Peptides against a protein of PDB entry 8YR4. Designs and how they scored, part 89

Target 1, 309 residues: chain A of PDB entry 8YR4
Amino acid sequence: PRGSPALQLVVLICLGLMGLERALNVLVPIFYRNIVNLLTEKAPWNSLAWTVTSYVFLKFLQGGGTGSTGFVSNLRTFLWIRVQQFTSRRVELLIFSHLHELSLRWHLGRRTGEVLRIADRGTSSVTGLLSYLVFNVIPTLADIIIGIIYFSMFFNAWFGLIVFLCMSLYLTLTIVVTEWRTKFRRAMNTQENATRARAVDSLLNFETVKYYNAESYEVERYREAIIKYQGLEWKSSASLVLLNQTQNLVIGLGLLAGSLLCAYFVTEQKLQVGDYVLFGTYIIQLYMPLNWFGTYYRMIQTNFIDMEN

## One batch from the design tools (peptide; made by RFdiffusion4, then SolubleMPNN)

Design b2_p16_3_s2 (from b2_p16_3, 12 letters changed)
Fold by OpenDDE base, seed 4:
Structure b2_p16_3_s2 (fold): chain B 309 residues (1-309), chain A 16 residues (1-16)
Amino acid sequence: as target 1 above (309 residues)
Amino acid sequence: SFEEFLRREEEEEARL
């Protein structure tokens, strides 16, 4: 943000907190590994208690693997409110100034309420998109890259390759299936709006409908519109289940391949039992934010289309 | 609002 050194400092603090979240995403599995190794070695209670306490504290900072509930994420979100408000207001003023620069012919062809709705959608779409890119997409991609580097350096190149292939396939399938699903969702939303418009039109014309005793006809017409909506809703919901199952299968296959390879290296005494637990914990931890990636990608696509209109 | 729509979608996707 140009012109406010205080907001620039808040942005730098938020970026620092994002870096801390990335560090926590690596440290939490490492501390969990260390607990398992200390338990296996029957280490003294004092060392175990310190490691467990440190792990729980790091988990409190990180949150439940979605990141959104962690203390660091909540603090980042809280600090970002002022930056978001500044950015939103700036985008809103830019849209408003641009609307005033548009030709009188453009304004005469549109209702004032439609113009305001376009301005609000434009502001919300841009600010939402930017927030999701910065706080969800970029961090998740960073965690994947950090994971690939970590497993390649500390385990074996084969683990880094498995994670790379799994995550690349996951992202690709998420994009492809999400684009396919977006067609069903748009059809559903269009039919929902048409069904609502019919209900509103019937209710506005209630006196006329009652005068002609056409209540049964309007109810049947509304029923047909609902059945058509539910047929599209089913396709949308079934496509979501297919996305989730496809994602789960890819992660499951990656977890299987990597877990078998970890188990093999543990049997060869090249890795410890805790390293097996680390791999499983880390993959599951990467999965949680990735599950939301499909939602973020849909939002990105929707926001781009809403900006073109 | 678009935020309420997103929140509802997030709540539906978090229930699955």
Scores: peptide ipSAE 0.014, ipTM 0.523, DockQ to the pose 0.100
Fold by OpenDDE base, seed 1:
Structure b2_p16_3_s2 (fold): chain B 309 residues (1-309), chain A 16 residues (1-16)
Amino acid sequence: as target 1 above (309 residues)
Amino acid sequence: SFEEFLRREEEEEARL
């Protein structure tokens, strides 16, 4: 935000909190590993109690692994409200100023309430896209890279390769299947709008429909439009299930391969029991934000198209 | 608002 040093400081604090979340995503599994190792070694209660207390505190800061419910995430979201409001208001005023520069013929063809609704959708779209890119997409990609580096440095290079291949395949399939699904969603939305327009036109002309006793004919046309909509809705919903199952399969295969390899290295006494739990916990933590990636990628595409219109 | 749309999509996906 150019012009407010206070908002620039808030942005820097939010970026610092994002860095802290990345550190917590690495530290929480490490502390959980250490607890499992201390339990396995039958370590003294004082060392165990300190490590458990430290883990619970770090887990409170991180939240449920989704990042959305942690203290650090909530503090970041709270501080970001002022930056979002400033950005939203700036975009809204730019759109509004641009609308006033448009020709009188453009304004005469559109109701003021529809123009304001387009401006609000555009502002909300831009602000939501920016917030989503900064707080969900970039952090998730950073967590994947940090995970690959961590497993490559502190584990065997094979673990880093499994995570890399699993996450690369997951992201690629998510993008490809999401782009394929976007066609069905667009067709559904277009048919929904057409069905709604027909219903509104029939209801606005209800006097004419009643005069000709055409109610049964209009109801049948509306029924045909609903059946056509439901056929597109089913394709959209079925394609979502297919995406989710494909994602679950890729993560399941990655988790299986890595867990078997961890178990093997534990049997060979090259890794401890805690390292097995660390790998499983870390992969699940990476999966939680990625599950939303498909929905958010669609939202980014929809919002980008809505900004071009 | 897009935030209400996000929240509805988050609520729909949290119900799945």
Scores: peptide ipSAE 0.012, ipTM 0.473, DockQ to the pose 0.098
Fold by OpenDDE base, seed 2:
Structure b2_p16_3_s2 (fold): chain B 309 residues (1-309), chain A 16 residues (1-16)
Amino acid sequence: as target 1 above (309 residues)
Amino acid sequence: SFEEFLRREEEEEARL
C-alpha cells in the first residue's frame, strides 16, 4: 500500500507472522516426537511435563488438526482486515473511475444496478484471489520445500524423495484433474443459463401460454431441461469426488511408503519411535493446506470463469 | 466477459 506507512508496517508484521507459522509447522511435529521419545524412555516427570506444556502452547499458536484456527493465523487475519479494506477500496475506485470514462452508449445499454453488481463481483474476486495467493498458495509451497529439506537433512534422502514425489504427484494430479473438471463445469453453467432463460421466457409470456392452454407442454419442456442440467451437475459433482479421492489415494500411498520405511528403520534401531510419529504427523500437516489448495484453486478458476462470463 | 466488453469499448473509442 503506497501512501500509508502504518499499513506498510501492518504488511511487514503479517509477513513476519507468516514466517512464524512456517517455524511452528516444523517445531510442533518435533515437540510431539520428543514427547513420544520421552514416554518411551520413561523420562522423569519434570522433563515430560515441560515438553508437553511447550507442545500444547506451540499447538495453540499453530492451530490445525483441532478444527480451530491458530492464534498466529487469527492475529494475521485480524491485522490483514485493514490492508484488505484499503486494497478493496482502491480497486473499487479504479473500476468506478474507469466506468465514468466509458461511452454514454454503454451506460444507456446497461442498467446502473448491473454495472455496480459487476464492479462488486470484480472487486471481491480480485481481493479474494490476491489474499488466497499470498496467504494460502505461497505458504503451502514454502511448507512443502521446508518439509523436503527437513526430511532430507534429519532423516534419510529416501524420506525427502518420498515427500518430493508424493507432493509433486499430488500437485500435478490436482492441476490436471481440475482442468478436466473445468470442462464439465462450463457445460453445467451453460445449461443452467439456458434452463433459466427458458423459464424466464415462459413466465414472461404466461398470458400467451394460458391462452393456448400450453402449461403442460411448458412444464414438460422445463422438466427435460432440468434432467439435462442434472446430468451435467452429476458429472461436475462426481468429478469433484474423483479429484478428492485421487488426492486421498496419493497422500495415502505416500504415507504408507514413508511409514513402512520409517517402521523398518525403527526396527533396525536407526530411528526412534518418535521419528515414526513425527513423519505421520508432518505428512498429515502438509496435506491439510494442500486440500484447501485444491478447493481454492477451483474457487479461483470459478471466479475467473465467472469473470469471463 | 466484462474484460472483453471493456476491450471492445476501448477498441471502438480508439476507432472514433
Scores: peptide ipSAE 0.000, ipTM 0.311, DockQ to the pose 0.021; fails the geometry check
Fold by OpenDDE base, seed 3:
Structure b2_p16_3_s2 (fold): chain B 309 residues (1-309), chain A 16 residues (1-16)
Amino acid sequence: as target 1 above (309 residues)
Amino acid sequence: SFEEFLRREEEEEARL
């Protein structure tokens, strides 16, 4: 925002907090590793107690691994409310100004409620998409890159390669299966709207239906429409299960390959027992935000379609 | 709200 130095400072603080959250995503697994190693070595209680206390404090700042529940994420979200409100208001005023510049013929051809719905959809789609890209997509991609660099530098190039291949395959399959799923969801939504429209039309014309004793015929038509809807709903739901299972298999294969390689290097005394635990916890931590990436990609596509209308 | 949309998708995914 060019006009308010205070809002620019808030944006810079939010970017700094995003950087801190990325650092916490690396530090929390490292401290957990260090606890496991200190327990294995039977280290003195004072060193163990300091490391455990530091880990719990870092875990409080990070939250439950979803990022959304951590103190740093909550503080970022809180500070961002003012920036989002400023952006939303600016987009809303631009859309409203543009609607007033449109010809009287455009306004006479559309119901006032439809014009307001287009304005509200336009505002929500732009502000939602921008906030989503900045706070969920970009941080997740950054965490993957940081993970590849970390494993390549501190373990072995083979670990970095496993994470790279696993995450690249995961993202590619997520996109491809989500695009395939979107076709079934659009067909489902179209059939839902058609089924609802038939039910509403039958209920509005209930006097005519009663006059012709056509109640059984309208119920049968509605049953056929429900069966057709449920056939599309099943395809949509089954495609979601297939997506989730495909994602789980890719992460499971990456976890298996990396865990076996960690176990091998621990037997060769090149890594400690804590490094095995670190790899498992870090991969699960990368998986948590990626699980939602499919819903997110769908949301981005829906918002782009809603902006084009 | 974007949060309400996320919450509805989370509730749909948690019911599956």
Scores: peptide ipSAE 0.014, ipTM 0.532, DockQ to the pose 0.108; fails the geometry check

Design b2_p16_3_s3 (from b2_p16_3, 12 letters changed)
Fold by OpenDDE base, seed 4:
Structure b2_p16_3_s3 (fold): chain B 309 residues (1-309), chain A 16 residues (1-16)
Amino acid sequence: as target 1 above (309 residues)
Amino acid sequence: MLEDFFAREKEEEARL
């Protein structure tokens, strides 16, 4: 944001918090490994209790239960509200200024309410795109890269390769299946709107429907529209299940390959028991944000299409 | 409206 040093500082703090989240994503599995090693070695209670307390504190900062955002992520999101509001307002004012610069012929050819709706969509799309890129997509890609580097350096190059292949395949399949799914979702949404429009039209024309005793005919037409909607809804939902199952298979195969390799290296005394637990924990932790990557990709794609219109 | 649609979609994807 040009012109507000306070908002620039907030952006820098948010970037710092994003860096801290990446550090926590590495540290939490490491502390969990250390707990397992200390338990295996029958270490003194004081050392164990300190490591467990530190782990739980780091886990509180990180978050990462099913849908639970961490303290750092929540603090970042809270601070970002002011930056988002400033950015939104600036985009809205730029669009509004640009609309006033357009020719009278352009304004006479369009309804004012349609112009405002286009402006609101454009603002939402730009602000949404920026937020998803900065806070979801870029961090997830960074966590994958950090994971590949970490496993390549501290375990073996083979672990880094397994993670690389697994994540590359996962991302590629997620994109391809999401693009395929988007067709069914668009068809579903179009049919939902058409079904709703038919119901509204029938109810607005209630007197005419009563005059012609056409209630049964309008109900049957509405039934046909619902059946057509449900057929598209089923395709949309089934395509989501296929996406989730495909993602689960890729992660499951990666986890299997890496876990077998890790177990082998533990039997060879090249790795500790805690390293096996670290590997499993870290892969599951990478899976959590990746599960949403299809949603983020679709949001980005939708926002690009809405910005082009 | 878009946020509510994406929130609902996120809730549906979190239930599956």
Scores: peptide ipSAE 0.008, ipTM 0.515, DockQ to the pose 0.101; fails the geometry check
Fold by OpenDDE base, seed 1:
Order: C-alpha cells, then sequence, then structure tokens
Structure b2_p16_3_s3 (fold): chain B 309 residues (1-309), chain A 16 residues (1-16)
C-alpha cells in the first residue's frame, strides 16, 4: 500500500508477527523436549516449573491445534482487517473506474446487476487469494522448509530426508487428488443449478402444469434430476474421504518411519527421550495446516477462474 | 459472500 505510511507499518508488523509464529512453531516443541528431559533427569522443581510455565506461555502465544486460535495469529488477523479493507476498496474502485471506461455498447448488452456481481466476485477473489497466499500457503511452505532444515541440522540428515519425502509426497498427492476431485465438484454444482432451475421453471409455469394435469410428470422429472445430483454428490464426498485417507496414510507412514528411527537413536544414546517427543509433536504441528492445503489449493484455483471471467 | 461461502465450506469440510 504505497499511499498510507500507517498501513505500511501495519503490514510490517503483520510480517513481524508472521515471523514470530514461525519461531513459536520451532520453540514450542523445543521447550516440550526440555520438559521431558528435565523430568527424565529428575531435575529440581524450580527448573522444571520455569520451563513448564515458559512452555505454556509459548503455547498461549502460538495457539492450540489450528494456528488460528493463538494470540499472535488473532492479533495479526485483527491488524490485517484494516489492510484488507483498504485493499478491497482499492480493487473495487479500480474495477468500478474501469467499468466506466468501457463502451456504451458493452453496458447495453449486460444487465447492470450482473456486472456488479462480477465486480464483487472479482474483488472478493483477489482479496481472498492474497490473504490465503500470504497467511496460509506461504507460511505453511516456510514451516516445512524450516522443519527440514531443523531436523537435518539438529538430529540427522536422515530425519530431514524423511520429512522432505513425506511432505513432498503429501503435497503432490494433495494437488493431484484435489485436481481430480474438482471435476466431480464442478459436475455436482452444475447439476445442482440445473435441478434448481427445473424446480423454479415448473413452479413459474404452475398454471400450464395444472392445465395439462402434468403434476406427476414434473415431479418425476424432478426426482430424476435429484437422483442424478445425488450420484454426483456421492462421488464428490467419496473423493474427499479418499483425499483425507490418502493424506492420513502419508503422514502416518512418515510419522512411523521417523518415530522408529528416533527411538533407535535414543536406544543408541545419540538422542534423548525428549527428542522423540519433539519429533512427534513437530510432525503433528506440520500436519495441522497441511490438512487444509487441499482446501486452499481449490480456493486458489476457483479464485483464479473467477478472476479470468 | 465468498468469505462466508468459504467459511461455510471450511466448516462443512471440518465437519466431515
Amino acid sequence: as target 1 above (309 residues)
Amino acid sequence: MLEDFFAREKEEEARL
């Protein structure tokens, strides 16, 4: 935002908070490791209590489960509202000015309500895409890279390789299966609209349907349209279950391989018991945002199509 | 509208 120094400062603060979230994603597992090690060593209560208190504070900042519930994430989201509103309004005004530059022939050929609906979709798509890229997609990819580097440097190159292979396979399968399922979803939505249009048309032509006693015929045509819709809905839903199961299998195999390797290194006294807990905790933390990656990819794809139209 | 649609779609995908 070149026009407001206040909004530039808010963007810089949001980027700083985003960096802090990445740091918290690394620090929280480290502090949890340290608690487990201190418990294993039967360390003095004061050291344990300080480490536990620090861990709980870091967890409060990070949030539980979905990163959206953390104090830092909520503060970032709150600050971003003003940047989003400014960006939305700027895009809306640019679209609106461009619409006024278009020829009278273009305006006479389109319904004003349809033009406005296209403008609103375009603005929402741009603003949504930007928010999802900056706050969900890019941070998730950054966390994966940071995780690979961390495990390669502080554990062993084999752990970094397991995480790399697991996450690369996960992302690839997520994209491929999401692209495949998008066909079923588009077919479902098209059939839903067609089924609804038939119901509306039958009800608008109610007098004609009554005149010909065609009520039973219209009900049967509507039943056929519903059955066809449900067959596409089932394919869409079944493809989602398949995606979720495929993702779960990849993460499960990565967790299994890495946990077995970590357990072996602990038995060899090369790693501590806390390092095993760190690995499991960190992989689960990487999994949480990745579970939504298919949804983000589909959203990005939809928003690009809505911007091209 | 799209944020609400995507929020509902996320809620529907989170309920599945």
Scores: peptide ipSAE 0.009, ipTM 0.517, DockQ to the pose 0.102
Fold by OpenDDE base, seed 5:
Structure b2_p16_3_s3 (fold): chain B 309 residues (1-309), chain A 16 residues (1-16)
Amino acid sequence: as target 1 above (309 residues)
Amino acid sequence: MLEDFFAREKEEEARL
């Protein structure tokens, strides 16, 4: 934001907090590994208690994953409210100013409530897309890269390769299946609007429907429209289940391959028992934000379409 | 808005 040094500082703090979240995502599994190793070695209570306390503190800062925001994420979100409000207001004022620069002929050809709804969608799409890219997409990609580097350096190149292949396959399948399912969702939304329009038209013509005793006919036409909608809804929902199942299979195969390889290296005394626990914990942690990536990609596509309108 | 959109979309995805 050009013009307010305070908001620039808040953005820098938010970026610093995002970097801290990435560091916590690496440190939490490492401390958990160390606890398992200390327990296996029957280490002295003081070392164990310190490591456990440090782990719990790091876990409090990180949070429980994508469903439970950690202290760092909550602090970032809180600070970001002011930046978001400033950005939204600026976009709204720019759109509103631009609407006033448009010709009277353009305004007479459109309903004011439709223009306002387009402006509100446009503002929401721009601010949503920006927040989404910065706080979800970029961090998730960064965590994947950090994970690949970490496993390649501290375990073996084979673990880095497994993570790379699984994440690349996951992202590719997520994009391809999301683009495929978008056709079913568009058809569903079109049929929903048509079904709603038919209900509105029947209710607006209520006197005519009563005059002709056509109530049963209008109800049956509405039933047919609902059945047609539900047939498209089923295709949309079934395509989502297929996406989720495909994602789960890729995760399961990656976890299986990496866990077997890790177990083998533990039996060969090349890795410790804690390293097996670290691998499983870290992989699950990487996949948690990726489950939402399909929803994420769809929102990006929708927001781009809403910005072109 | 985004949290409400995500909450509604999560509620729609959790109702499925």
Scores: peptide ipSAE 0.009, ipTM 0.507, DockQ to the pose 0.116; fails the geometry check
Fold by OpenDDE base, seed 3:
Structure b2_p16_3_s3 (fold): chain B 309 residues (1-309), chain A 16 residues (1-16)
Amino acid sequence: as target 1 above (309 residues)
Amino acid sequence: MLEDFFAREKEEEARL
């Protein structure tokens, strides 16, 4: 943001917090490994208690599960509200000023309510796209790269290769299946809008429908529209199940290959028991944001299309 | 709005 040093500082703090989240994603599995090793070695209670307390504190900072954002993520989101509001207001004012620069002929040819709705969609699409790129897509890609580097350096090049192949295949299949799925979802949404429009038109013409006693005919036409919608909804939902299953298979195969390799290296005394637990925990942590990557990718595509229109 | 879109898609994906 050019013109506000305070907002520039908030952006820098948010970038620092994003870096801290990446560090926590690596540290949490490492501390969990250390707990397992200390338990295996029957280490002194004081060392174990300190490591457990440190792990729980790091886990509190990172966040613990589906729907519990970590303290660092919540703090970042809270600080970002001011940047988002500033950016939104600036985009809204730029669009509004540009609308006033447009010719009277352009305004006379369009309904003012439609112009405002297009402007609101455009602003929401730009601000949303920026937020998704910066806070979801880029960090997820960074975590994958950090994971590949970490496994390549601290385990073996084979672990880095397994993670690389698994994540590359996962991302590629996610994109391809999401693009395929998007066709069914667009057809579903178009048919939903047509079904809704038919219901609205029937209700707006209620007097005419009553006058001709055409209620049964309008109900049957609405039933046909619903059946057609449900046929497209089923294809959309089935394509989602196929996406999720494809993703699960890729992660499952990567987890299997890496777990077998890790178990073998533990039997050869090249790795510790804690390293097996670290591998499984870290792969699950990489999977959590990736599960939503298809949704993010589709939303980015929708927002680009809504900006071009 | 977009958090609500994610929340709704997350709820649709969690209902499956």
Scores: peptide ipSAE 0.008, ipTM 0.537, DockQ to the pose 0.109

Design b2_p16_3_s4 (from b2_p16_3, 11 letters changed)
Fold by OpenDDE base, seed 4:
Structure b2_p16_3_s4 (fold): chain B 309 residues (1-309), chain A 16 residues (1-16)
Amino acid sequence: as target 1 above (309 residues)
Amino acid sequence: SFEEFLRQEEAEEASL
């Protein structure tokens, strides 16, 4: 944000908190590993209690694995409100100034309320997209890279390869299936708007409908529009289930391959039991934010679509 | 508003 040093400092603090979240995503599994190893070794209670207390504190800072419920994430979100408001206001003013530069013919062809609604949608879309890219996409990609590096260095190159292949496949399938799904969502939203417009038109023309005794005809037309909507809604919902199931299968296969390989190396005494638990915990932590990536790529696409209309 | 509806639908889809 140009012109406010206070908001620039808040952005730097938010970036620092994002870096802390990345560190927590590595540290939490490591501390959990250490607890499992200390329990296996029957370590003294004082060492165990300190490690457990430290783990719980780090887990409180991190949150439930999605990061979204963690103290650090909540603090970041709270601090970001002022930056978002500044960015929103700047985008709104840019859109508003651009609307005033548009030809009188463009304004006469559109209802002022529709123009404002497009402007509000455009502003919300751009600000949502920017916040989303900065706080979810970039961090998730960073966590994946950190994960690949960590597993490649501390376990074996094979673990880094499994994580790389699994995450690359997951991201690729998420993008491809989301792009496919977006067509059904667009068709659904278009049919919903058309169905609503028919209902509003029928209700506004109620006197005319009553005069012609056309009530049954308007109800049947509305029913046909609802059936057509529900057919598109079903395709949208079924495509979401297919996305989620595809994601779950990729996760399951990656977890299976990595867990079997980890178990094998534990049997060869190259890894400890805690390292098996670390792998499973860390993989699950990578996937929880990635489930949101589908929703988020959809928001990105919807925002681009809504800007083109 | 339609935006509140979209936000609710996005929040519901994000909670599933």
Scores: peptide ipSAE 0.015, ipTM 0.479, DockQ to the pose 0.095; fails the geometry check
Fold by OpenDDE base, seed 3:
Structure b2_p16_3_s4 (fold): chain B 309 residues (1-309), chain A 16 residues (1-16)
Amino acid sequence: as target 1 above (309 residues)
Amino acid sequence: SFEEFLRQEEAEEASL
């Protein structure tokens, strides 16, 4: 936002809060590890109570691990509303001015309600995509990189390699299966629109259908269209289950390999019992935003296709 | 609606 120093300051504060959220994603598992180690060592109550209180406070700032329910994320989202509204209004005014510059022939060929609906969809798609990229995609990629660096530096290079391989495989399979799934979803949506159009045409011609006593024929034709739709819906839903199961298997294999390696290093007295709990907690915490990455990638693709049209 | 698309996908993924 080049014209408002106040909005630029809000953007900088939001970027600072995003950095704080990344720091919390590392600190929360560390403090949880420290609690487990202090419990194992039978440490004095005063040290334990301070560490537990600090952990609960950090967990309140972070939220449920999804980031969406944390105080820092809620504060970021709240401050961003003004930036989003400014961006939306700017895009809307640019589209509206461009529509007024278009030839009378272009306006006469389209219904005014369709033109407004295209403008509203275009504005919502651009603003949604930008907010989504900045607040979900970029932070998730940053958390993966921070996780690889953290495990490589504080554990062993083997842990960093396991996280790298698991996350790279997870992202690659998510993209490939999502592109495959998108074909089924497009076919489903096309058949849904065709089924709806047939129902609307039959209802608009209701008097003619009654006159020819063709109700049974129209009902059977609608039933065939529904069965065809449900066959495509099943393929779409089954492809989603396959995506989620593939993702779960990749994370499960990474968790298994890393947990076994961590358990081995604890038996060798190279790591503490708390480090085993840290690894499991951190991997699950990285998985939560990644689960949505498939949804996220499809939404990006759909919005790009809708902007090209 | 983009929000309905998000909400449908959130509902699909929260049902798992």
Scores: peptide ipSAE 0.015, ipTM 0.546, DockQ to the pose 0.125
Fold by OpenDDE base, seed 1:
Structure b2_p16_3_s4 (fold): chain B 309 residues (1-309), chain A 16 residues (1-16)
Amino acid sequence: as target 1 above (309 residues)
Amino acid sequence: SFEEFLRQEEAEEASL
């Protein structure tokens, strides 16, 4: 963004964080290999516990497999909100100013084709969401139950309890934080619709605006409406980062507790090195689909509210 | 409303 040195610094920090994500993608597998080697060599508990704790800390920074939900990714996304808002506002004001120079007939001709495409995409995406719930969310809940049963039968009952507490806390916090976020999203959508309605009314009255040379006044009023919208958008986006970070923290604590307990039982020769690999892999596999659960739960709630209106 | 929700979700998915 040209003209704000503060936003340029934020962009440089975000680029530095992207470099850190790439370093984590290499370090996490190396530390995981080192744990497997230390377990195979029957290394002393203090060295093993330190390496496991370091791995889980690096995995907390990286997040679930892709790095999309890690602490570093969440910090990047949080900092990027202000850069996106600055860029969006600048583009919207340029488009709005250019549309006031164009004829009313151009605006009316484009609107009818977009509204039809909106309705078709809306229907297709409700169907896509229902398919995602049926084919991803319900199977993931089944995989959690199967996992609790498996770990309770083939591992110590403490592993089944850790998975149960971790997943129950994850789901509960996901629902509670998603319901809290729905308030900010509704307020944002209402203000977005009001801002668009104002832009349409200004463009419908373009002849009157041009007659009074009021173009600068209408652009300033539109800028104020965008600033009000962006204040609500920031709350919505920041609340999403908070949700993702809360989810990452819960999974990180479950992974820490379970990995330390598994490593301890391998040192006591009650479990094999393969069982440690199994536990870590299974927890990561459960986390990947569950990350989307908050988004889909919110989408279901919004679709129900939009069907009641 | 619903397409704006979907575009925000596609933008959230593309930002993930």
Scores: peptide ipSAE 0.015, ipTM 0.472, DockQ to the pose 0.069; fails the geometry check
Fold by OpenDDE base, seed 2:
Structure b2_p16_3_s4 (fold): chain B 309 residues (1-309), chain A 16 residues (1-16)
Amino acid sequence: as target 1 above (309 residues)
Amino acid sequence: SFEEFLRQEEAEEASL
């Protein structure tokens, strides 16, 4: 935001908090590993109690494990409200200025309330998409890269390769299956709009339908349109289940391969028991933000399609 | 309509 030094400072604080979230995503699994190793070694209570207290404090800052957002994420979201409101207001004023520059012929063809509703939806969509890209997509990609670097440096190049292949295959299949699913969603929405238009036209022509006693015929036509819609809805819903199952299978295979390799290196005394628990915990932490990525790639695709129309 | 799309996204978000 070029006009307010206070909002620029808030953006810098939010970026600093995002960097802290990335550090917490590495530290929380490390402290959990250390607890498991200290328990295995039967370490003195004072060292164990300090490590457990530090882990619980870091987990409170991170969140994520209980479906709750962490303290750092909540503080970031709270500070970002002012930046989002500034961005929304700027987009709204640009749309409003552009609407005043449009021809009288364009305004005569539309109701003022419909134009305002299109402007509000456009502003909300653009602001939501930008906030989503900055706070969910970019951080998730950063966490994957940090994970690959961490496993390659502190474990073995084979663990970095498993995480790289698992996450690359997950992202690629998510994109490909989502693009395939988008065809079924478009066909469903087109058939829904056509079914609704037929119902509205039948109800607007109520007097003509009554005059010809054609009520049974219009009900049967509407039933046929609903059956066609439900056939497309089933394909859309079944394609979502297939996406979720494909994602679960890729993560399950990556977790299996890496967990077997961890177990093997623990038997060879190259890794500790805590390193096995760290790998499983860290992969699950990388997966949770990625599960949302499929929903949001759809949102990105639809917002792009809605901007092209 | 963009409204039906937003309502379907809100319904998909409320069903997750």
Scores: peptide ipSAE 0.014, ipTM 0.485, DockQ to the pose 0.087

